# Designs tried in a protein design run: peptides against a protein of PDB entry 3WG5. Part 3

Target 1, 218 residues: chain A of PDB entry 3WG5
Amino acid sequence: LAKNIVYVAQIKGQITSYTYDQFDRYITIAEQDNAEAIIIELDTPGGRADAMMNIVQRIQQSKIPVIIYVYPPGASAASAGTYIALGSHLIAMAPGTSIGACRPILGYSQNGSIIEAPPKITNYFIAYIKSLAQESGRNATIAEEFITKDLSLTPEEALKYGVIEVVARDINELLKKSNGMKTKIPVNGRYVTLNFTNVEVRYLAPSFKDKLISYITD
Target 2, 218 residues: chain A of PDB entry 3WG5 as posed
Amino acid sequence: LAKNIVYVAQIKGQITSYTYDQFDRYITIAEQDNAEAIIIELDTPGGRADAMMNIVQRIQQSKIPVIIYVYPPGASAASAGTYIALGSHLIAMAPGTSIGACRPILGYSQNGSIIEAPPAITNYFIAYIKSLAQESGRNATIAEEFITKDLSLTPEEALKYGVIEVVARDINELLKKSNGMKTKIPVNGRYVTLNFTNVEVRYLAPSFKDKLISYITD

## One batch from the design tools (peptide; made by RFdiffusion4, then SolubleMPNN)

Design b1_p21_2_s3
Fold by OpenDDE base, seed 4:
Structure b1_p21_2_s3 (fold): chain B 218 residues (1-218), chain C 218 residues (1-218), chain A 21 residues (1-21)
Amino acid sequence: as target 1 above (218 residues)
Amino acid sequence: as target 1 above (218 residues)
Amino acid sequence: VKLHKGAIYPIRLGGGAPAKV
């Protein structure tokens, strides 16, 4: 019986447009192989809003389920990572990870202080994050509070509040717990029931370019 | 006789990951319609290197020719825009535009001074921009000088030095001048001869999201 | 890495100062 393939790839560091390339490459590989899903092990402090929006769009355009897994312990899906997660087909978190802190900023001032985004921008991202939550049937109120309160949640809190779907210690537990779950958003217009029975897990390595850019952006 | 379609879309502002989404969306639409080409009217002061690299990759993966047109007069393909142009199937510039100034930076310091990239990063982008130039049969020495001298060129200089292929005042002149040219890089592994005889020009508008992000990033 | 001529602050989501190119 042809084992269903599940791809696993790591995306670490700032959400940048290169992070988009990583998502696109990884998802494309998994799409080409008609994988049951791809799991993206995500660890990010955040990044660019534009990169985030692209990544979300790429995930939403995926021909296969894209699972965001905040991993390993100590990792975060902070800020941009939260949006990416909320834009994905399933969110999992490992114990000891975090999600949230989604307040948009323009950058850092000369004194290292945050340059706040104007209300128009903040409100845009409030609307955007709420839309992602609503579209995925996740807690839109908490999604808003990720901005308005700069809220960060534990995996247990995020699960409790209906922000995420799974708390899992590792890929095996993730596969076990998410087996039979429906994707929170459509895959090619359909909600997919995940089938992780007898899957082959394939790890995707970063390209040489991926390594080099990560080295440059870190 | 079914008119060959040429799409035209505008990408303006900073090269960000959202700019990637714009490229991806526009190229995808043109791919779906089997367009003869898409012309991207580009006006950018630069942006993120990572976004740029993604855009270049997306262009290189295009199923149709992607023409970067630095337009209108007064526009630039500065920094990241130069890389994008060099990664494309054809570069055109309008009179009164510029290209170059590709020196990578880490950002701006508190005093507004440029934080220089370490030599490793600078050298990476030198190698990268030279590769784009070489792959496209464009002037790799000038491409390097876009970094090492922070060089900016006029359209006439860029044409003279073999950085670009066309100087054109408008889309009609671009179509006229580029008709019968071969793409400087392959489309699906083949160098395409552009056929702009009896084409229908279709303008792609920015999405509501595009407008909103542009408004936020400007 | 930023490839920018201008001090344009991209909207950032999170504490990481994206490099400008």
Scores: peptide ipSAE 0.071, ipTM 0.361, DockQ to the pose 0.171; fails the geometry check
Fold by OpenDDE base, seed 2:
Structure b1_p21_2_s3 (fold): chain B 218 residues (1-218), chain C 218 residues (1-218), chain A 21 residues (1-21)
Amino acid sequence: as target 1 above (218 residues)
Amino acid sequence: as target 1 above (218 residues)
Amino acid sequence: VKLHKGAIYPIRLGGGAPAKV
């Protein structure tokens, strides 16, 4: 039986194998409690493509709706973050956030120049991001332009172009606006109508490991 | 005697000590020829603060106007790139580019989390970026928000807020629109009125070293 | 201090390098 519980967790920074572990942990907690949804407050400049693809797969395999919320103001779902968002059940953005800039690169030269991805890799990610957009009923043309033009959008533009579903200032406004929306991808093979009536919001804290890794690196 | 020559060079990728060498080389070539200006087509996700500060100083010491042009579409003057732009004699952006996201960080954790800069460092860069904006007669409030809110702007927003001077689709439109504009900072102690009447555009190619470092890292 | 949204090896999608601004 679904509890009227919505989990909220933060994922901030680069997308890595450890970021996958965070997504997996947070989604698993919410699944175990049969939460109505989990909201991931996402702020990322991007990261590893392999980790991103694994995160997208973990979201797609979720037993509950996973909402990506680009939050707080000043946050971004840049590059890998955009792919993750497009792979999720609902995308929300706070005012003053951004989404896009999805061009794959191999890395950076010693001189700091971008090492361009070969056309084969770029085309692979074009196909991949378009698939995520199409599967979620989001704007696949804009998804392609996130790569081909390294396009970045405001929340208002992203909403206007049908990239995202919600612009919200905070969790309460997000819950209010997304109440009654259908998930953009299936949950356990079915599209779910979100029910945020009388929900309890539960915040998931970073693990001790999350804090330690943050602290060692601060 | 100033030649009706405008140099154009590209700087793409991370801001490093080698990026400083590129700026220095390009500006020096343009200075030697007494060019009317140099336009640097900038596309950067950011880079090292030390290198950025050195680049800003090199621009401020230039004997000719240095125009930062965020180009092509999809390019960014992100973080370090924004500081460099704010330290330049004129900022232009192509449609579909971005500027901002200037929050200093110490780095990334092993888990890919951002290592936040301590308040002392953040406040240092707030003061620094505000100084660059103030010295150039650009919007210092927005410059601060590039850090405090990690704000990113479109060319249209950046122009509207008085962060940049020109929105242009290409070099020809840039030259046309910037013709007769005053530099936002002094050149050799004086504000210069740009004269792009009947200019010859000369493109500076990457050095063999630039190409080699790009190739080794591609 | 690294002001970077750049990707570290292998194929990286956006901000992977330590922002050293």
Scores: peptide ipSAE 0.104, ipTM 0.385, DockQ to the pose 0.141; fails the geometry check
Fold by OpenDDE base, seed 3:
Structure b1_p21_2_s3 (fold): chain B 218 residues (1-218), chain C 218 residues (1-218), chain A 21 residues (1-21)
Amino acid sequence: as target 1 above (218 residues)
Amino acid sequence: as target 1 above (218 residues)
Amino acid sequence: VKLHKGAIYPIRLGGGAPAKV
């Protein structure tokens, strides 16, 4: 019986234009192979709002389910990572990870102080993050508080509050727990029931370019 | 007689965190050698507002004059590039270049439509760009219109309106025209009179990392 | 717009490059 394929890829570090290219490449590979899903192991302190928005769009246009997995322990889906997660078909977190802290800023001053975003930036991203939460049937109030209170949650809290769908220690537990779940947003206009029975897990390595950029940006 | 050194470096493409690293590296090299100035040949369609703000700060903290030169013909200091220019000690443009179009956006939608920035983002950047213009004794009204009207100017218009200081075809003409000009902002708390008499021009090549990132982001 | 705990991630100014969250 042809095994259902699940791709796994890692995206680590700051969300940038290159991170968009990584998402696009990984999702495209998985789409070409008609994979059952792709799991993105995400560890990010945050990133570019445009790259984030483009990544969210790329996820929403995916022909296959995109699962964001905050992994390994100590990883975060901070800021931009939270938006990406909320834009995805399913969110999982490993124990000892975090999600949230979504307050937009303009930057840091020379003294390391935050340059605050004007209230309308903040309000735009409040509306945006609430939209992502609502579209995915996730907690829009907590999504707002990720900005207004700079709230960060544990996996257990995020699950309890209906921000995420799964807490899992590893890919095998994630597949087991996610099997039979519906995607939180449509795939090609339809909610998909995930079928992780008899799956083959395929890891996508960073391209040479990905390794090189990581080497350069780390 | 020890020749006054002028460094020339190129910064091309999108303004990103890496573009900050390029500015920092180039300015640092020129500072270490006690250069009379560094000229940055800038060609950018725009970029990241944070990278832009950090670049502006790095320029403002420079121990030597930083001259932004929009070059070659066909180049632009669009959007983020305009802010960087307005934050610099002197702006030059080559004939056939452009400056302006500073309206902040959140991004592009899937259909290529602009996602507009909320009015308070726009207002923040209006205040910011006006501040840069005022601090440098440049046209703050036109700086505002770079946002409110998405105004783009030719070198001749920008010179006429007091946005820039020099129109020059090449480095030699730039040095000749800029000789004896005062910096538009202080260097180490003092306005410097540029001394381009008996200068040695030294070109800084992109690092291997710079070439690699350009290769990766282009 | 920059969205980060430790590293400033940009608001996008102009046609090409990002806001950071």
Scores: peptide ipSAE 0.034, ipTM 0.330, DockQ to the pose 0.205; fails the geometry check
Fold by OpenDDE base, seed 1:
Structure b1_p21_2_s3 (fold): chain B 218 residues (1-218), chain C 218 residues (1-218), chain A 21 residues (1-21)
Amino acid sequence: as target 1 above (218 residues)
Amino acid sequence: as target 1 above (218 residues)
Amino acid sequence: VKLHKGAIYPIRLGGGAPAKV
């Protein structure tokens, strides 16, 4: 009997190399159990774009659908979080969340001022984010504007503009609304229709290492 | 009586935002005690270039000379470590250490392959590393070649090419050889002559947080 | 961009958070 399991894991805080390890661990657990999908509850202000690119690649190589869910209310998929979302099989947002603000910078100076990325870097990420949007059949113009205008969207705007697929208040509403949807990118070379009929929801806790890293990075 | 204190601190491992916090803490302690200098014993394979740029800026804003010492034997100031060194008031290396390999990449793929930085990013860091070399009166051609040829140098080569100022086996030899040298960049707008005559050496231990972060990132 | 042995690691995508090149 195909286990109609959906894994749920939370990733909070800055996108780092450890965030890649979290994604890899969570997706691997869900792959090993042949889950119908994994839902990643994402709340991030952004982070490293190397880690982001590696996470996107890990999602794209997943044997199961990876759903990015911007949750809880007040959460954001800011910057790196938006790229991760756009690289995923399905994007959902809770009411009162946000997505966007994807402008690359070089860092913060000691005074907290943004060190601007040179046009050359900005243009690379414009091409990259547009590619993610195009591959997933999402709004590439808005994806570009996440950088060029440092645009941030509400869930309702993101849905309206074709950036995301679902607005959902909780996991149960997400499962209900996404049932029968096709993944926005292939899983093992095929677009998968999600089957959330009679699913068991399994929550993955952060490892001790994940908890320790979160405590140090927050 | 002006306290002829020299602080020594060790920074080992990847350059991250926590490495910035270590640099900031160590330099701040040495500034508070009006030290003649701080010596940072650096051993790094590299790390984040935002953290690197912030560290360089923190060094440049230091009220006291910051000496980067590639130590112990077998250590490296690789990639980000080279930029930090080139942004510092004085560079020393122990015999059997290395400097260079500054080519920017976007990350590692899941297979461990390097994701190449686009020419646009590489060119930015060429300009940046050349600027650091020029400001410090160090070899800007070799600084560029640290990127374009992914060049790595021995202490003897780095000294010969005018990349570094001192080759020293230990702190005592470093203090002896650097005594009377001028800083390669200004301290509070002035080139400072180092006075290591009758100095007290004070070692700064990593904080508990620093130890925990190192344990997690190594 | 990451400056590792042969690598400066990328741009930080923060909602205002810095590129960790």
Scores: peptide ipSAE 0.077, ipTM 0.383, DockQ to the pose 0.284; fails the geometry check

## One batch from the design tools (peptide; made by RFdiffusion4, then SolubleMPNN)

Design b1_p23_2_s1
Fold by OpenDDE base, seed 3:
Structure b1_p23_2_s1 (fold): chain B 218 residues (1-218), chain C 218 residues (1-218), chain A 23 residues (1-23)
Amino acid sequence: as target 1 above (218 residues)
Amino acid sequence: as target 1 above (218 residues)
Amino acid sequence: TKLAKGYIEPITLAGKPVKYVPK
């Protein structure tokens, strides 16, 4: 019996237009192969709001389940990464990772201080993050507090508060724990039950361009 | 029996004079075919007030129902988009979208700070947005608060408060839920009952010009 | 008169200082 394919790809660093291209490329490959899912190992400090929103949109338009996995230990889904996670079909975190700190900013001053976003922008993103949480059946109060209190959570806290679905040490544990779970948002209008009982894991390597850009941005 | 046609078109990005041309073109095509309705999938952060007012006027002059659908998930009808929605025959939102944040501004300073509109302009748009809400039988208090409090709402909140008419995950659910609804404003002087029981959905692709401008503005 | 964008580009959602990557 042909094994269902699960793709695994890594996205690390700032969320930018290039990160969108990476998400799009990886998801497209997995879609083309009719994969059971793609797992994105995410490690981000945050990034651009525009790119984040486009990525969320791309994930939600996916023909296959997109699992955001905050991985490896020490990684974070900070700021933009939290929005991306909340926009995904399933969120997993490895032990020793974090999620949250979602307050929008206009940038950094010359002295390195944060230039605060005006209330208008903050309120926009509060509504946006709450909508993502509500749509996915995740904790909208905590989602709001990721902005209003600049809250960051451990995997255990995030699970406890209903922000995420899985705590897993590795891909194998993730597949094991998420097997039989329904996606938290629809895939092509339907909530999909994940089937990881007989899967082949395929790793998508970063393109040469991906490697070069990551190298330049590191 | 010849199926009634429902057109679907996408309008994404800033509200500009070019966005007006897109609305006009799409609505005109649907009018020419005597479509049952056109659904505009709207995703906008806002834009120019002049273009917005022209778009509202064009929608209200439509010979067919114009449904504003804040779509896909992650999209917004922010600022100008809210006015456009309130000026339309029916508002729908997908889960994970937002509406609101309607405070007028003069622009952005060199430091990226908002240049506030003077009270005269703010009051003008308060009156304008309230009129749109009242005319359409939508919540005028919330419409005002979109300006005065820079309020943004989830689809569920917007529905609860009587700002919008439908929450729908996709076009099929939108058609299903809006079937038999009356338009919130008249079409050619009459409130129309939407009939989506036997319809063909036609997608209007962006013109080459539309694609080029979107590409340049991205 | 511009109706305020829901967000102003570039808006950064930064939980941690994002290293400025010069375009």
Scores: peptide ipSAE 0.036, ipTM 0.269, DockQ to the pose 0.216; fails the geometry check
Fold by OpenDDE base, seed 1:
Structure b1_p23_2_s1 (fold): chain B 218 residues (1-218), chain C 218 residues (1-218), chain A 23 residues (1-23)
Amino acid sequence: as target 1 above (218 residues)
Amino acid sequence: as target 1 above (218 residues)
Amino acid sequence: TKLAKGYIEPITLAGKPVKYVPK
């Protein structure tokens, strides 16, 4: 019997238009092969809101489940990464990772000071992040506090508060724990039950372009 | 009257032999110009222990104060970064940054699992990190717990527990708050009182090589 | 609009472990 395929790919660094291209490429490859799911190992301090929103949309339009896995230990789904995670079919975190800190800013001044976003922008992203949480059946109150309090959570706290679904040390534990879970958002209009019982794990390497642009944007 | 110079440089990414070269280059430039201090904006998930120890030694041998500043928001002085910070003349953190998680590992398996360090190695680094904390008059108990509990702290907690000296939003606030502070370790055998009252801030950009190697090692 | 590089509250971030490479 043909093994079900699960793809694993890494996305690291700032969320930019190029990060969108990475998500699109990875998800497209997994879609083409009718994979059971793709796991995106995410490590990001955040980035551009426009790119983030496009990534969320790309995940929501996926023909296969997209699992965001905050990995390895020390990684974060910070800021834009939290939105991406909340927009995905399943969130997992490795021990020693973080999620949250979602306050929008206009940028950094020349002296490195934060340029604050006006209340209208902050309120927009509060509504947006709450929508993502609600749509995925995750804690919308905490999602709001990721902005209003610049809250960050451990995996254990995030699990406890219903922000994420899985804490796992590695891909094998992730697959084991998430097996039989339903996606938190629909895939093609249906909530999918994940089947990781007979799986081949395929790793997608970053393209040469992926490596180069991550280099330039870091 | 000639303005006192403070250099600011960024070190981001994994701690490697190349990161040592960055520290050495930055500190050397600031030493050559007899700067009042250098501020290193540090954002690292960690890295190699050998490179870390060399960096600590390079900081301790500096002819000028080296301030480690965990910056920007979302940055971390994780793992090796914590050791480097604890070995420096002053630690500052921006709000929304982290410090800690110092447990040594041998590496990652092919499946991404952590290969644990044997107790002898862990104990060595416990002794080492405690030594750094004690030598700098910082909390050695917490320094140990960075390993034994894989503890990570916020800036506020790190300040409260006496791990760091300053919480600052930007370079200007850092300079303002750290003005008149004594270094936590000696500079050429003397504890120096920082003077940031009439300062020119000079930014050091990463060399082309610095950019390229950070690209390859990330 | 840049989403702020997240403010990390006290997160037990298991840093990328110090890779001890034995000499």
Scores: peptide ipSAE 0.016, ipTM 0.221, DockQ to the pose 0.081; fails the geometry check
Fold by OpenDDE base, seed 4:
Structure b1_p23_2_s1 (fold): chain B 218 residues (1-218), chain C 218 residues (1-218), chain A 23 residues (1-23)
Amino acid sequence: as target 1 above (218 residues)
Amino acid sequence: as target 1 above (218 residues)
Amino acid sequence: TKLAKGYIEPITLAGKPVKYVPK
């Protein structure tokens, strides 16, 4: 039986394999406590594709709903963050946030110029992001355009286009708006109806390890 | 009840967050089939520390024993591979393989020179690798020296120093030698005695995704 | 943080220019 608990954790900065550890730790804690859901407050400019894919897989393996919340205002789910969001059970955005710009690159040259990914990689990620969108019942055309046009959207645009499910200013508004919503992907093989009636909100802090790695990568 | 099945999978190349996906997928398959164990044939020059730490965590979360096998001859568990091995339930090495060289670096400069990690990072990984060794009942002094001296060992040296548990030429010899051994870390809170009597060996192939990412990273 | 041998440049998903974590 799910306890009337909602976990909230923050993931900020570049998506790396350490970000996976953060997701894994946070989701595991919430799973262990049989939480109603976990909300991940996400603010990322992007990062590694491999880490992103692992995070998506970890979310998909979650025993509880994982809500990606692009927060606070000014935050982004850019690049890898968009894939993570599209792989999650529910996407929310705060006003003044952004989502998109999902074009894969190989990196940056010595002069800081982008090294373009070969077509094989770009096409792979097009297929991948479309699959995430389709599996979650989200706009696969826009998901593709996040790559092909390097499209970025506001919360209102993302909601309008069916990329995200909620626009919310804070956790309380998010809980209120998402209460009774069905997850966009299954949890343990079923689509879950979120129940945020009289929930305890429990915040998770970064571990010492999380803080150290964030400090090293920032 | 564990089925008399042992999974074998290969992980080759750089340790990245994609390598985590490979570990996760392979372990998950073996867990789902309630395998006696999974053997990961590891050949890596190293890679990302964050990915490594995630892989270690995933191994530690495994519902079944995870055996790291540095294989084939000529392979290495270099750098990140050593940490992964030290985080696993059993380490085996084939003759002609190596383990060690665990010094953290920030990367390579434009001229290909190593950018040294600051002492805080080096010290963190010293503590981390020692912890892995201690938790697994392996030689923590040598584990530290893998960093401080950038030490690399042969299978015979690694066995002699109590870094690894098995030297084996192939899967059959590995199964024979490890049969009846206790895992060096717990599985589901208990140290498991490996039972490889009359087991079916089941090989896992890389997914299309695995092949593609390996192809991109190689 | 990287562990020394054989770092391949990760495929990055370009958002806003990720401050190049020095590879």
Scores: peptide ipSAE 0.107, ipTM 0.354, DockQ to the pose 0.191; fails the geometry check
Fold by OpenDDE base, seed 2:
Structure b1_p23_2_s1 (fold): chain B 218 residues (1-218), chain C 218 residues (1-218), chain A 23 residues (1-23)
Amino acid sequence: as target 1 above (218 residues)
Amino acid sequence: as target 1 above (218 residues)
Amino acid sequence: TKLAKGYIEPITLAGKPVKYVPK
């Protein structure tokens, strides 16, 4: 019997290959238990484009709905986090969070100034982010502007503009508001109606490795 | 009896001489089995021009239709990948993928900046990409702009502009949508109507060598 | 290191540019 389980896991910090491993582990656990969904509490300033793209692919290959929840208040789905969110089955944000600022860069100079990405790279990510938005039926114009204007949005703005689906203060409100919503991308080729009636919420803790790497990279 | 077989193989990563070997191996297997077609699930950020040109030639010399499928969502046929796609018998893209950004460069400087190709090289590839588009009855103006404007397109844009033939979420949708389509370039001197009625889909796994090289280059 | 908010770094577009090697 499909367990009425919703997993909740936290991913915080820079998007790296390790962050991919975290996503993969958490989603795999939830898939194995035939969870109704997994909610990823996301707080990221951004990170590596390669890792981000892999994470998006992993989410899109999930056997269960993956909900990105920008949480807690003060958290961000900045840069790479926005792409991840746009690649997910549902986006939620807590009040006091932000999304956007997606302009690709090559890095930082010795003086801390941004090394701008060449137009080739910028245009690549414009196409990529627009494609994620279009695929999910989200606002592709705003998605482009996350790059071209380095736009950042509040939850209310993001909801208003059709970038996200839910503003919620906590997991309980998220479950309540998202109950009966269809996923914005397919799960196993089908748009799924979320059923959060009488669900058990299970929190996934970071592994020891997760804690160690987070400690080293913070 | 011509086997109602469609091969599916994945090519991911940088376009190199090794990527040529992968294309050659996969196409050869499909040719040997008299497959109806081979679908190459392509995800590439680009690569070497020499390898790209060889791959295009290998595709054009194929005894069977070669379908380039930019897949999965989040994948790209970037740079060299666009040339390969334009040189193929049919182009499909999954939602959330991209194509374009074809401007040739000499490489990257120590600071990560692009070393621009001289006009002679750029003009060569403009002529080349236009020729691929023209030969395949695809949009040669957009093909040129993939270089001159470093343009990248979503699947919907690419379809709209006549750069690609199919937008499909998965192999089954691809087969369904491309069934009855004519190849955009000849197979053995003839434009072939694809027949995907009652086909067996056979997945070609990467060889051990393929896995090893991918592992080393990732 | 507080990496600045709002960056995609490094853009390892590991796509080697179409490197023209003249024959």
Scores: peptide ipSAE 0.032, ipTM 0.264, DockQ to the pose 0.152; fails the geometry check

